# Peptides against a protein of PDB entry 7UQJ, part 118

Target 1, 160 residues: chain A of PDB entry 7UQJ
Amino acid sequence: PELYQNFNITPPRGVLFHGPPGTGKTLMARALAASCSSDERKITFFMRKGADILSKWVGEAERQLRLLFEEAKKHQPSIIFFDEIDGLAPVRSSKQEQIHASIVSTLLALMDGMDNRGQVIVIGATNRPDAVDPALRRPGRFDREFYFPLPDVKARFKIL

## One batch from the design tools (peptide; made by RFdiffusion4, then SolubleMPNN)

Design b2_p15_7_s1 (from b2_p15_7, 8 letters changed)
Fold by OpenDDE base, seed 3:
Structure b2_p15_7_s1 (fold): chain B 160 residues (1-160), chain C 160 residues (1-160), chain D 160 residues (1-160), chain A 15 residues (1-15)
Amino acid sequence: as target 1 above (160 residues)
Amino acid sequence: as target 1 above (160 residues)
Amino acid sequence: as target 1 above (160 residues)
Amino acid sequence: PLELYPPLTLPDATF
């Protein structure tokens, strides 16, 4: 959070944390929330998992996204963290087209509808940034991307 | 970084990550560095372990700190991560007084000498925030603190 | 893995990392793998996500679990990390009964079949330990549990 | 020698 203030960079609406699984994306999002939370200014952290939104709320995912963004706006300053955002907003060309298309469209609209003056930051975390709809990775959406490399782990991580 | 711009929070010179060992402090710092590195703006991540600076560089630790801060300044935007900063900057009242006093004094001076407009963030990580010299925890230094709680580790990790 | 050997603790077959999302469970599992990986003794880290095993391998999930455990045994010392294990092995009484029952049964059998002398550690991570089949939380399976609290985040985490 | 862990040239994380 404070890192970007120093950089004179207009805070993005959305930040994409990407990198191999277990590289700390979710932990980072929480630590960022913690970091930005002072005694005077507590940040509200909203966490959702992309796959959970799809699986639990079939046909209501769009509504739940809207409610999430509304609640985040109500509790400004806030962070919305989407863990596994590739599970929420997969690439439109992937065969699960229709259900994902509406969710992607809704998330796009919600991100586009956030006033840049708002104190809501959206963080998407994914292990597969290329599985996220490219439309979400455009300016004004997840226009900031963060690679979370593996710790320089002399351990051979074989993702089988 | 940008999270804090939105919040109108002056970016701290230093952030103290504290919490029990294995709570992801180091990995969080790496992930912050990764996360703040864009295509357009790569963040240089400098990592040092406090104990390593003391043990490897007896009598040169102050010089190594200076060089680290100079290099971080040269490679702005940058993050300096001190893992186990309690090993670098123990409380002055702890019996390892003299060697630590000079290092603490140097680190204080280096942190105090960073222009707040600079794009250098210092992250200290410790398992023992109370073992860090209180002078480092003052405004303009490590004035932001992040607790990394243990996992409710029913496993007694005895770090022997 | 080696952390437990060094502690004269019989390495558990399974460790359940539980706690709110983004508390570093996955990160910890990787950091543990990294920490236990020396130059002399590299640990192989196998990562699977519970929901992905179910969704990608409908009808083959049991086979994929067997192959995963075989490959982990082949690449000893190794860690099998199940991220979101509640997605793989939900409580049997939850309405998605039949598909999960076979997978749970297979995972139970695989964990029960691991010789404690093997250098394979299974780490399950969940945001909902109570959503994990209680049979997996018994001795000889995930018999060690690690809560991952929220970072002491002055931020109000509202899990809505 | 600063064993700089090689600067993880993180692929261009487009902030």
Scores: peptide ipSAE 0.000, ipTM 0.216, DockQ to the pose 0.049; fails the geometry check
Fold by OpenDDE base, seed 1:
Structure b2_p15_7_s1 (fold): chain B 160 residues (1-160), chain C 160 residues (1-160), chain D 160 residues (1-160), chain A 15 residues (1-15)
Amino acid sequence: as target 1 above (160 residues)
Amino acid sequence: as target 1 above (160 residues)
Amino acid sequence: as target 1 above (160 residues)
Amino acid sequence: PLELYPPLTLPDATF
C-alpha cells in the first residue's frame, strides 16, 4: 500500500517502463527504490536482465524466476526490475517458440500469483513495448505503462 | 539532402559515433532522428545491435541486413542505427574469420550500394572504433566519425 | 603515482565501482580517464565486458586477459575498465565452476602481479558487488569500492 | 550528463 502511494500510482502488480534507449528506465526504477527507502524502511531491489535469464540460465530460467519472486516476497517491501524484458518475453516468433513460451508462461503465472496486498512491485524496462508479449501487458501484470520520452535534444546537448 | 543539412554535415553514407559508454551515442542518434522529424516529415529510425545480428540471426544475418536496408529505403527518410557495431564487424581475428567476414562483406556491399540521393543515414555506435573493421571506416561507408566526449565530471556530479 | 593522485585516492590496484544500473559507473571510469588525460599525457583506456570475456573468448579468455594487462602496461598510464565484472567473476556456482575458476584465478594473478609503481588502474563496474568473487575484493585487488548512488529523481527528471 | 544505460534495443520507431 504505502509503497504504491510512494510511486504515486494506484497499486499495479507490474509497471512497464518503455521508451528510447538511454531515457534512463533502469535509473528511474532504482531511483524509485531509493526514494521509497528510508533508514526505517529499506526496499530490496532485485535486478535481472531479460536476455541473461534466457542465456545464462538455460534450462533453469523458470526455476530462477520462481526463486526470484520467492526471494522478493521474503524481502518485502521489494522491487523486481527486469531490464530488457523484451529479451525475456519476446512476441512469439516461430523459430524460438518453445523455450520462450515456457519462461513467459512462468513469468505470467508468477505475476498473476502475486498477492496485491504484498509489497512487491515488478518493473519491466524495454525499449520495445511492442516486442513484449501482449499477455504480459494485461491487467494484473504490466498493467501500467510509463513512457520515458527522449530528453529534449537541447537538454541533452547541455548534458554533453 | 535536407536530412543531411539537418545533421549539419555534408551527406555521408555512414557516421560512426564513437566514444565512452554512456556518452549517449544511441540517444544522440535518436535525438537527431527526433530533431529532424516534424509533424509533416517523419523519420523512420531502425535500430539493431551488432551482437544481435550475429547471435540472433545465425545463418540469416546477411539476409536480415539486406532486408533492413531495403526497408530503410522504403521508409525514407530513415536512419539505420547499429549499436555496438564492433560486435558486427570486429577486426578480423583468426578463429572467427568466416562468418564474420561474410556479414561484414554484406554490410560493406549494402553501404556501397546506397544511392547518395537517398535519404538513408547509417549510424554506427561503438565504444571501440579501433575494433571496427577498417574497411567500414573507408570513404563511402562510415566516412564520418563523431567522438562523443565524456560529459565533464563536474557536470555529472551535478546529476548524481 | 600522479594518476592515483588525480583519482584522489591512495594508489589502489583495483577500484570497484558498484551501484545501481545507470548510475554511470562506466561513464565515471571514462570521465576519470578523460580528466586525467591532457594533450601532454594521454591515458590509454581499455574496456572489456565481463560477459564478453567469458562468451567471446571461449578457451582463450585467460590469454586475452594476460594480453590485456600486458598491453595496458605497455601503454601506461592506462585504465583497464571491466564493465559487468560480475559476469567475469561470479561468486562460484556449482555448475560453471571450472572455466570461471580459471579465468578468475588468472585475473587474481594479474592483479596481484601488478607493480604498484606502474600507472595502470583497474576499474571494475558492477551492479551486484555481492555477485563478485570475494577473492577479487581483497586488498591488493579491488580494495577500494565506490558506491554510485542514484541521482536524485528530480535531477533526472530535469534531464528527461 | 545523461547516464545512458547501455542502450536497450528499441523497435524501429517512426519519429
Scores: peptide ipSAE 0.000, ipTM 0.253, DockQ to the pose 0.039; fails the geometry check
Fold by OpenDDE base, seed 2:
Structure b2_p15_7_s1 (fold): chain B 160 residues (1-160), chain C 160 residues (1-160), chain D 160 residues (1-160), chain A 15 residues (1-15)
Amino acid sequence: as target 1 above (160 residues)
Amino acid sequence: as target 1 above (160 residues)
Amino acid sequence: as target 1 above (160 residues)
Amino acid sequence: PLELYPPLTLPDATF
């Protein structure tokens, strides 16, 4: 939350971190959680892996998503991080991915139901932004995208 | 620590992490602390926020800095991280910042007084490197600077 | 690079980052890559995901590892990051994992064949350090281990 | 299970 306030950016409800594997999406999300947390404003970080939600919570994934968003709202300011969100919310037009249509619909409804005044940020990380349902990439959802490109030689040189 | 030995770089006493807000400076400092710690060689990480030192320790900030450096020396190998060091060590020529002249002078003396053989590293993070007193950016102090650019496509590679 | 010189630690050829999923191992590796690079000393980072090497390079994984290490040597100073290294180098005593014995043996030979004077660091990240072949955790290989704990209240402070 | 990552406080930490 505090990072967005410091930048005078209207805090997105959702942020999509995308880029090649290992581009640091997961930790940037954690880093953002830490950098938004102060002594007075402790941020609660929630993490889920997209594929793990589907595999571990067969038939209850929608309920687990609801519970996750409820817990995040109770513990605001909070960040919900979905690692590998392409595993949770694949493109709806994929016939093979119709099994996930209810989960995607639940995630959409949960993101839409978040009050813009709520101090809950959702971060999705993916290696395949094009594999994420475009409905999740609309305004009020993952409407900010952050490309974590492969470190070209030159770009390492400036953290260092 | 070990990464610098492989590159045959003279280890700085101080490292300045600079770049726009939210560019991962604070996390990098902590990441470096964690990456220098092994089972046998645990690194102690000390963190202070520049503005917090001024606001919480009015009239005792110099003493608190001395105590911090003493604790870091006792618990070596150690890292002292100053987040928002521009809040602690502003440019002395700024008339409005003269209130901090004693604090800056104390920090300078503490960094100069660190034995080159001491396993204490000081990391300063700032969004405004030009707001940091140039005296802190001299050899033997914050003599290495790491720009954490805004993550544009290329510059995310510079935090990551 | 410079942090390790200050701590008088023999630089490992290999560093194992381990801890629960999403604890920031991948980004720490990148952050380290991007903390060792300067304007004059540009570090090249190579990243591979362990399971991806096995799945994409069936029957050529050993050759791909050799090429990776050769490229890293050509572009020194460099970091090779293996994300999910437990997927590439599982414990040899596992009957089910014997299919990977040639890959593990190749990785061992490549790590052993790195000149201690070579400016190539290998970082392995895993969620399951006990699933990594103990032969990789020996001196001169992944002989430094960095636990990325679940951010409990205290352990967030170790990654963040 | 909800892996609740507790609030990031930033005390001095030993790594």
Scores: peptide ipSAE 0.000, ipTM 0.209, DockQ to the pose 0.040; fails the geometry check

Design b2_p15_7_s1 (from b2_p15_7, 8 letters changed)
Fold by OpenDDE base, seed 4:
Structure b2_p15_7_s1 (fold): chain B 160 residues (1-160), chain C 160 residues (1-160), chain D 160 residues (1-160), chain A 15 residues (1-15)
Amino acid sequence: as target 1 above (160 residues)
Amino acid sequence: as target 1 above (160 residues)
Amino acid sequence: as target 1 above (160 residues)
Amino acid sequence: PLELYPPLTLPDATF
């Protein structure tokens, strides 16, 4: 929120971090949450992992997404970080799982239902933006995308 | 344990790592666990995420916390790392969830019940020390706090 | 897969990353997955944590391991990263838990059942290679081991 | 020794 306010930018509802794994998407989402928190305005950071919501919540994933967005709204300003969101929101065209389609539909509805006046930012991280349902990548959802390139060999060895 | 023994310091029962997300709290907790393990004294590292204990274990979270502390005690010297502990132990004053209050109460009792002779250290990481129940931040629980400031832009880009 | 193809190395079925916590094992597993992916050959990275498979899937952990290996095989080339694999595969000689023995047995069978023609690599990360069932460390399973030493104090502070 | 590792975040993350 404050990061976007300081730049006179309307905070997007959703930001998609994509790029090869280990490029620091999760670390950046966290660092962004951190840089958006001042001593005066603490930002609430919610971290979830996409396929964890699917696997933990067989039959209740939709309710848990609703609760997550309600809590994020209650604790504004807040960031919901979906690490590895392609596990939560696979492309609908993969024929098999009605359960995934329902969770994706719920996430879409929750992102659409975010009042633009709410200081809730959703950050999705994925290694595969092509594995994320294109409906999530539309305006008013994940309408901003940031590519995280592989660090050069030297940068990889500086982190390691 | 050994880190504290080497410095003639009584190991605190609990250490709270707090600071902006992505400041390396989880990485530090791991590195501390590592630096406390020698080739002679391997430290058992238990990692949990606060909101994961709540969400997985509806009705059994208390039992799972008990089992976690029993296992940590059985595998001394050990570290229990609660990543994102504010998800496990929200401030009791938030009226809504009896389930959270019970889990927090159980965690408090388990931390209080740790015999000071036991080589079990609890590390909680949070982005929001103010969202953690103040009862957890009392002496004999998380009685040490370490602030993790945002790395400067250069440090963020060296990790990324 | 490609990393091993480019070096004319037969990809091991399993690689065990071991070393002190916070030495970048998880980050390396991700960076390796990333360096094995080209723009032409995207590698599917599956991340699991050992004790999470045990704790989430009481009675279904075996089925979930089977599904994980089936999905990894379906999305070749792929990497299955078991973060903290000692939580999934404790040494069988610890008398207590039949459930752990069954999950370990299933993981062994799945690793043995990987056709060497499949572009599926399993990376296990542990802080305690001695806490991992020795049967997993045999040829055709985790037959390669990489030690991650503690970064020097300067390297720890560069990551932190 | 039970290293109780934290939950399955299942991103089948493609790299």
Scores: peptide ipSAE 0.000, ipTM 0.161, DockQ to the pose 0.081; fails the geometry check

Design b2_p15_7_s2 (from b2_p15_7, 8 letters changed)
Fold by OpenDDE base, seed 5:
Structure b2_p15_7_s2 (fold): chain B 160 residues (1-160), chain C 160 residues (1-160), chain D 160 residues (1-160), chain A 15 residues (1-15)
Amino acid sequence: as target 1 above (160 residues)
Amino acid sequence: as target 1 above (160 residues)
Amino acid sequence: as target 1 above (160 residues)
Amino acid sequence: APETYPPLELPEATF
């Protein structure tokens, strides 16, 4: 309830932040967490990278995702930020496609399994929204999308 | 001089970074500090929050501001970053309006009193430029403004 | 020369941005690029991820790195930002260790081969400076390091 | 570790 009240949103299960690299998607996710937190209400921010899920969690990625969602639920209100969620996308190999498909399938199931009563928001950030599996972009998952344009280069030039 | 030479700008006494939360205003201020620093020339970065000036420094805010500017001058070249400078704005109460007016008046005087020879830059960040006292936005104060757009506002509204 | 004059720094061939995730290293690198750009002098910002170098450039990573450095030199003044440069680190497999060693070796050679006359800065960002090959952290490579502390740490970090 | 927000004050950094 309250996490979603602070967002003034019908409880998004997932939000996709997309836009060019270094447009501050990660920073925005943190800033949202910060802005949704008060002294009365601390938001727990969990961050993972899509590439880390595939590489550092090799053979345990699905388990680590489950644990992440369990911890996020335990420490609610919480934000799970997946930076580079497109990094869950396969490298073009059949073996990596299977690993990717399993991880994505697990993430789908975890997002689907989030009870609407939980104060857990999932934010996925990508530089390539088209590289995010369309299944993740469906209702009840990352069903809200935010474009992050390059910070207007002109505004930066006036500091010079 | 040199801080301002690196900026190729007539020495801004103050720069207002404005834009929605998490657009990287604080990070940009730190970035500027880092970019202005070299092994030969370290930049001292001071950070305060507008809300903290009102809340944590109750009854001493003006003194703490003076001390901050003195320290910044002592450790020049320096950047004073006021995050949430709109948080110097009162909650709408006559008593807080007086306190706010005093703090703002002190900040105005400190910015006006900065000799153009000092290598002190003041950066104010706000999510609400219209909540910043127009007196702070005058020449010789926060007379340069930089908009930090949300990574596409249109996407933010679709979360609503 | 001029990129380095704008930084007033002995031309760093490489700068390592390190610190916890979402401390804004990528945004900092972009902010630096923007702050080094003027209407008179545009900085070309190239961005790559360490994990993408290993994954998306499988079998061509070394060639793509060479092309990147050539393009950066062609479009100088330029910044090459390697986000997650620790993502050049192997996944723990002998085959990936060899691929990693080859890519790192290529990056080392490219950084060593940067003529001091080129207006190319390389910025590496990592959440794990200890996961960056010490060979990359040597003089003439990523020989400058900037720590990006978590916002929560009350510690004044003097980046000495 | 999970980060808890509001993020406490960004540390003053001397660059």
Scores: peptide ipSAE 0.012, ipTM 0.264, DockQ to the pose 0.044
Fold by OpenDDE base, seed 1:
Structure b2_p15_7_s2 (fold): chain B 160 residues (1-160), chain C 160 residues (1-160), chain D 160 residues (1-160), chain A 15 residues (1-15)
Amino acid sequence: as target 1 above (160 residues)
Amino acid sequence: as target 1 above (160 residues)
Amino acid sequence: as target 1 above (160 residues)
Amino acid sequence: APETYPPLELPEATF
């Protein structure tokens, strides 16, 4: 679809923006939305935070994810931006496993269920790509990773 | 205090974020506030612009700076973010010296008066660190400097 | 031109980035510059602050604006980023009307005089879009508006 | 005004 041609990429189902906080991951996702928007073709930008999906949607997170993907498909071309996706999809080996497992499974299923002919891009942003469940980083999911270096990583990590 | 532990740094009294415009200095300060904020522990973020302190607070700038630091201390853990701090604290050798001198002196005194045991971080952002009064860049003030380079262009082209 | 094709938008003469302070408007402008820059094709990024154009360029602001647009055209593909454009082009109904009027008129003329075949994008950033002269927000000027909410604000952004 | 993090929710807008 044109959205993926506009990105001049083999249509990723998902793109992982990784890099330390405030490297402009969210900003880039919006820039991409803007850059793919014409007067004829508006891009719909959906933003969610990983932590918000867990904390604010307790017991409904799976439903809210489904609704988000349905709404994104309804409003295509669209971008779904997950900020702090490591908060939504922690590595399964972390002791907080059980509550996150079903939400991660739902997100995996939703990403796998995306028709590559659909004009929906999923962007995940994280400060810790290694804290994201490796299952999300597989082909057909977040199969492209973009490092957002800290503006001077060496300096920022001394603050974080 | 935990704020500084969350930053995993020897508690700076002040941090200078410097680098070209729109490298995410403000976004980083916010992202730091956000990253150190939990549902239980909110970080209070105070933002001021150097130019606003001079132009909007004519005759009261010193009082407003004092009030800002008091309010930040009251709402700790907190971040005071000075955007465009080069507008507040120009190098003393600039011909506009007199109007800025008292405000800079007040800011110096406020930063020197910060208890290192307090959960208040001061972040100054500038595009021109060399335009900031060297007195602010001394130990116990903005004693840490973080360069903010442009987002990695190479990472972006793989998206586009 | 390729810059506008890279943005895949009907070439706006200008884009207004609006939203709360530190929402990354400046970072987006840089992010756009970087996204359109390849190893072969560098985008030249020009940044000015609205307040700086008024305060630092007293009596020469109009000439400096003309020179800026000429230099941007000379170094195309280029982005002209006006940070705090509400400081350059306040709504004409504000009692500070007279000094700003000629500068606003010059900016209007420069934006209207932009060849749509040129690879120059003008980005204005403001925290207060309603404080920007409505004449700048007309078609052929800042005819696209991008909202930048806070990173941690649940917000879907409007980039028109 | 001070901003409290996590920040307040703002309305959704369309690009």
Scores: peptide ipSAE 0.020, ipTM 0.303, DockQ to the pose 0.045; fails the geometry check
Fold by OpenDDE base, seed 4:
Structure b2_p15_7_s2 (fold): chain B 160 residues (1-160), chain C 160 residues (1-160), chain D 160 residues (1-160), chain A 15 residues (1-15)
Amino acid sequence: as target 1 above (160 residues)
Amino acid sequence: as target 1 above (160 residues)
Amino acid sequence: as target 1 above (160 residues)
Amino acid sequence: APETYPPLELPEATF
């Protein structure tokens, strides 16, 4: 929020952090969840795992998502971080596909329902961006993507 | 604590975060502190720099470490974060080596004296894991190590 | 660069990250460095500590700063990160004040001399923004400030 | 002073 305010940028509704495991996506989301507060303006961080949304909340996942967005709006400025957002995608079973479709549909509706005046940012992290429903990656949702590549050895961090 | 409770993992007494400077060790420690607190269960975070323990508290460093651990235990669940824990290692001067040995010995005793029932986690951060006394890296102390690689420059952040 | 290109924003010449120690300033700077590189466009990250500039390079600090900016320009798009930029401020000694004034003057000139066409961003990190020379905090220098608060107590991480 | 957490007030650096 403040980064976007200081840059005169409209905060995206959603940002997708993608890249191989251990590239610091979750760390970055949390880092992007420590630096947007000022002494005056405390930001609230909400974290959920995609797999936990699907597995722990069987039959309540949609309700828990709604509550999460309501709490985030109540505690704005806030960030909702979905770790392993691809974990909302079940293993190919027809029964899990229906549950997934409902949860994703709910998340889409919640992201679409975020007023542009809300100081709520959603960050999704995935190791498999191609496993994230393309509908989530559209404008007004996770419309900004940040690739976290492997810290590949050839990065000449010349600490001169 | 709660992170480890959620994973059914016994919280380590100590965790060593190591890796190049600015890889997010301190931020991760804070993020872990935050993610382990619930609305019901606030975690207390204590931060000290290794160099400050050695330099600012000449002759009182041992006492200040004891007070730190007592306060952390009093405010449990808590995290004690030692930033630059390698900064407890002095430049090789015989006089500084004795001061270092006393401080490290005190830290060892404090970590060993932490009851497994205590909701106190110690996190040490270093840019130089090999400069950390091997005695600190033993089981019951900093027995878990997390390498924070450079977000390597080949981190081709495709902002798509 | 690409972050700012994607947002149609002129990259600031300088950004000041300020806030209490361990609030993720250095991590964020590296993350920003990483997020601005694409598969095609590798960003180069240069890191210096303010105290090291002052203490390790007595009599060469100005030259080393010039070389740093030249290398950063040569490897554009690039980020120059000054960790502990307040560490360019010496303890009040008249001799150190002169050395500080020369180093700060050189840094000012280098920041002012950055062509707006350059894909070089300077990030300064400090725990003490008030210890940073106000001349560094002016437009065309560190003209954007990001407060990294303590993740203060009231950040209700509702892990709901 | 002990920093009481929940610490992470969410940072300015929204990417």
Scores: peptide ipSAE 0.018, ipTM 0.249, DockQ to the pose 0.046; fails the geometry check

Design b2_p15_7_s2 (from b2_p15_7, 8 letters changed)
Fold by OpenDDE base, seed 3:
Structure b2_p15_7_s2 (fold): chain B 160 residues (1-160), chain C 160 residues (1-160), chain D 160 residues (1-160), chain A 15 residues (1-15)
Amino acid sequence: as target 1 above (160 residues)
Amino acid sequence: as target 1 above (160 residues)
Amino acid sequence: as target 1 above (160 residues)
Amino acid sequence: APETYPPLELPEATF
């Protein structure tokens, strides 16, 4: 909060890390968690995968998101890292509409419900920023985006 | 400073990043530097390796440390990152006692001499936290420790 | 192997990770190891520092390299990560010529001796790709290079 | 320059 308050910046409720797979998005998120953590102010790092929330918690994904945000609030300062957030929050126009729409709506509400005084940062990582619901990319949600480029796309294809 | 001042937190003079090799300690430190850096508030990132300070600057390691901290103060806000800090500041009871003891004593004095208002963060990275002199791990020095565990193999798979 | 076999790509015998220090080269190598590792197909990750091979194994560096490659072959699929490979294999024209030349020659022979069917990937990390012997950067050796740029300072400010 | 971080799979860092 204070970091953001001093700059008169509305604390970003979320940051979208986007870029090709293996560009360090997850690493950066953990890096941020570690960086903001101190002996006196340990940051609790919550990591979830979008696909895991959908696949493991069929019919309870919304509840699990609520619980996650509650835990993050309880253990603030905290970072919630959604890896593969495009798996959790696909664009509503994609053919798996209804279930994703409810989960997205819950995530929107949870992000919108973060008090600007709350020391909870949400980081979404995706390889496909265009697969993320545009509603999540609006101001007050994942309003900040970080591109993690491939070092050289041609070079990387050669290691995998 | 402002980040820590606002929380009435004594800015940690140092942070110890510890964990198995290649768990991202160095990348994290750079991630920190760049995350704290703005267009208006560029953080200067100083990187040194503990082993390099010992090997390249035999008999001048203390002076090089002093110069490093002076440069960091001059270019504040700054981060001093010591990679392989266990190479620079091994436990005093290790058989190469005298040279290391002087270097450790200098580093202790430099860390202790950081004004709490100073915008200098010191990050030490080690694979062996127990190989770091306990005096460096005391409050007001590397008083904050971050464990960088090995990625769970399952968590690892999803970044590529 | 399967990843490369499926694309009819000759598996790169070596990959050079280059870029400024702390751009995540070491952690990328580990991330690669982890991502290619499954429950069924664990990748063994061997890490060595170029400077350590020179300093710790004076007169036996060639033997230690041979043993490392033999161990990597024995524990395939495997990744050999050379951190600071410029310390191990400096350009032959650099003033410490003879010892480095033998080590480089051994490393060249070991990389050339990797069967294309071998599930051993060699990753060299350097902050100075131009300090690496050009013979190591040829096809069939470190024939693939990845640049690890510094994070754009502008990008990172938005997370704080 | 766009930050091309290698995809570093950080371990679950317990902070």
Scores: peptide ipSAE 0.000, ipTM 0.357, DockQ to the pose 0.046; fails the geometry check

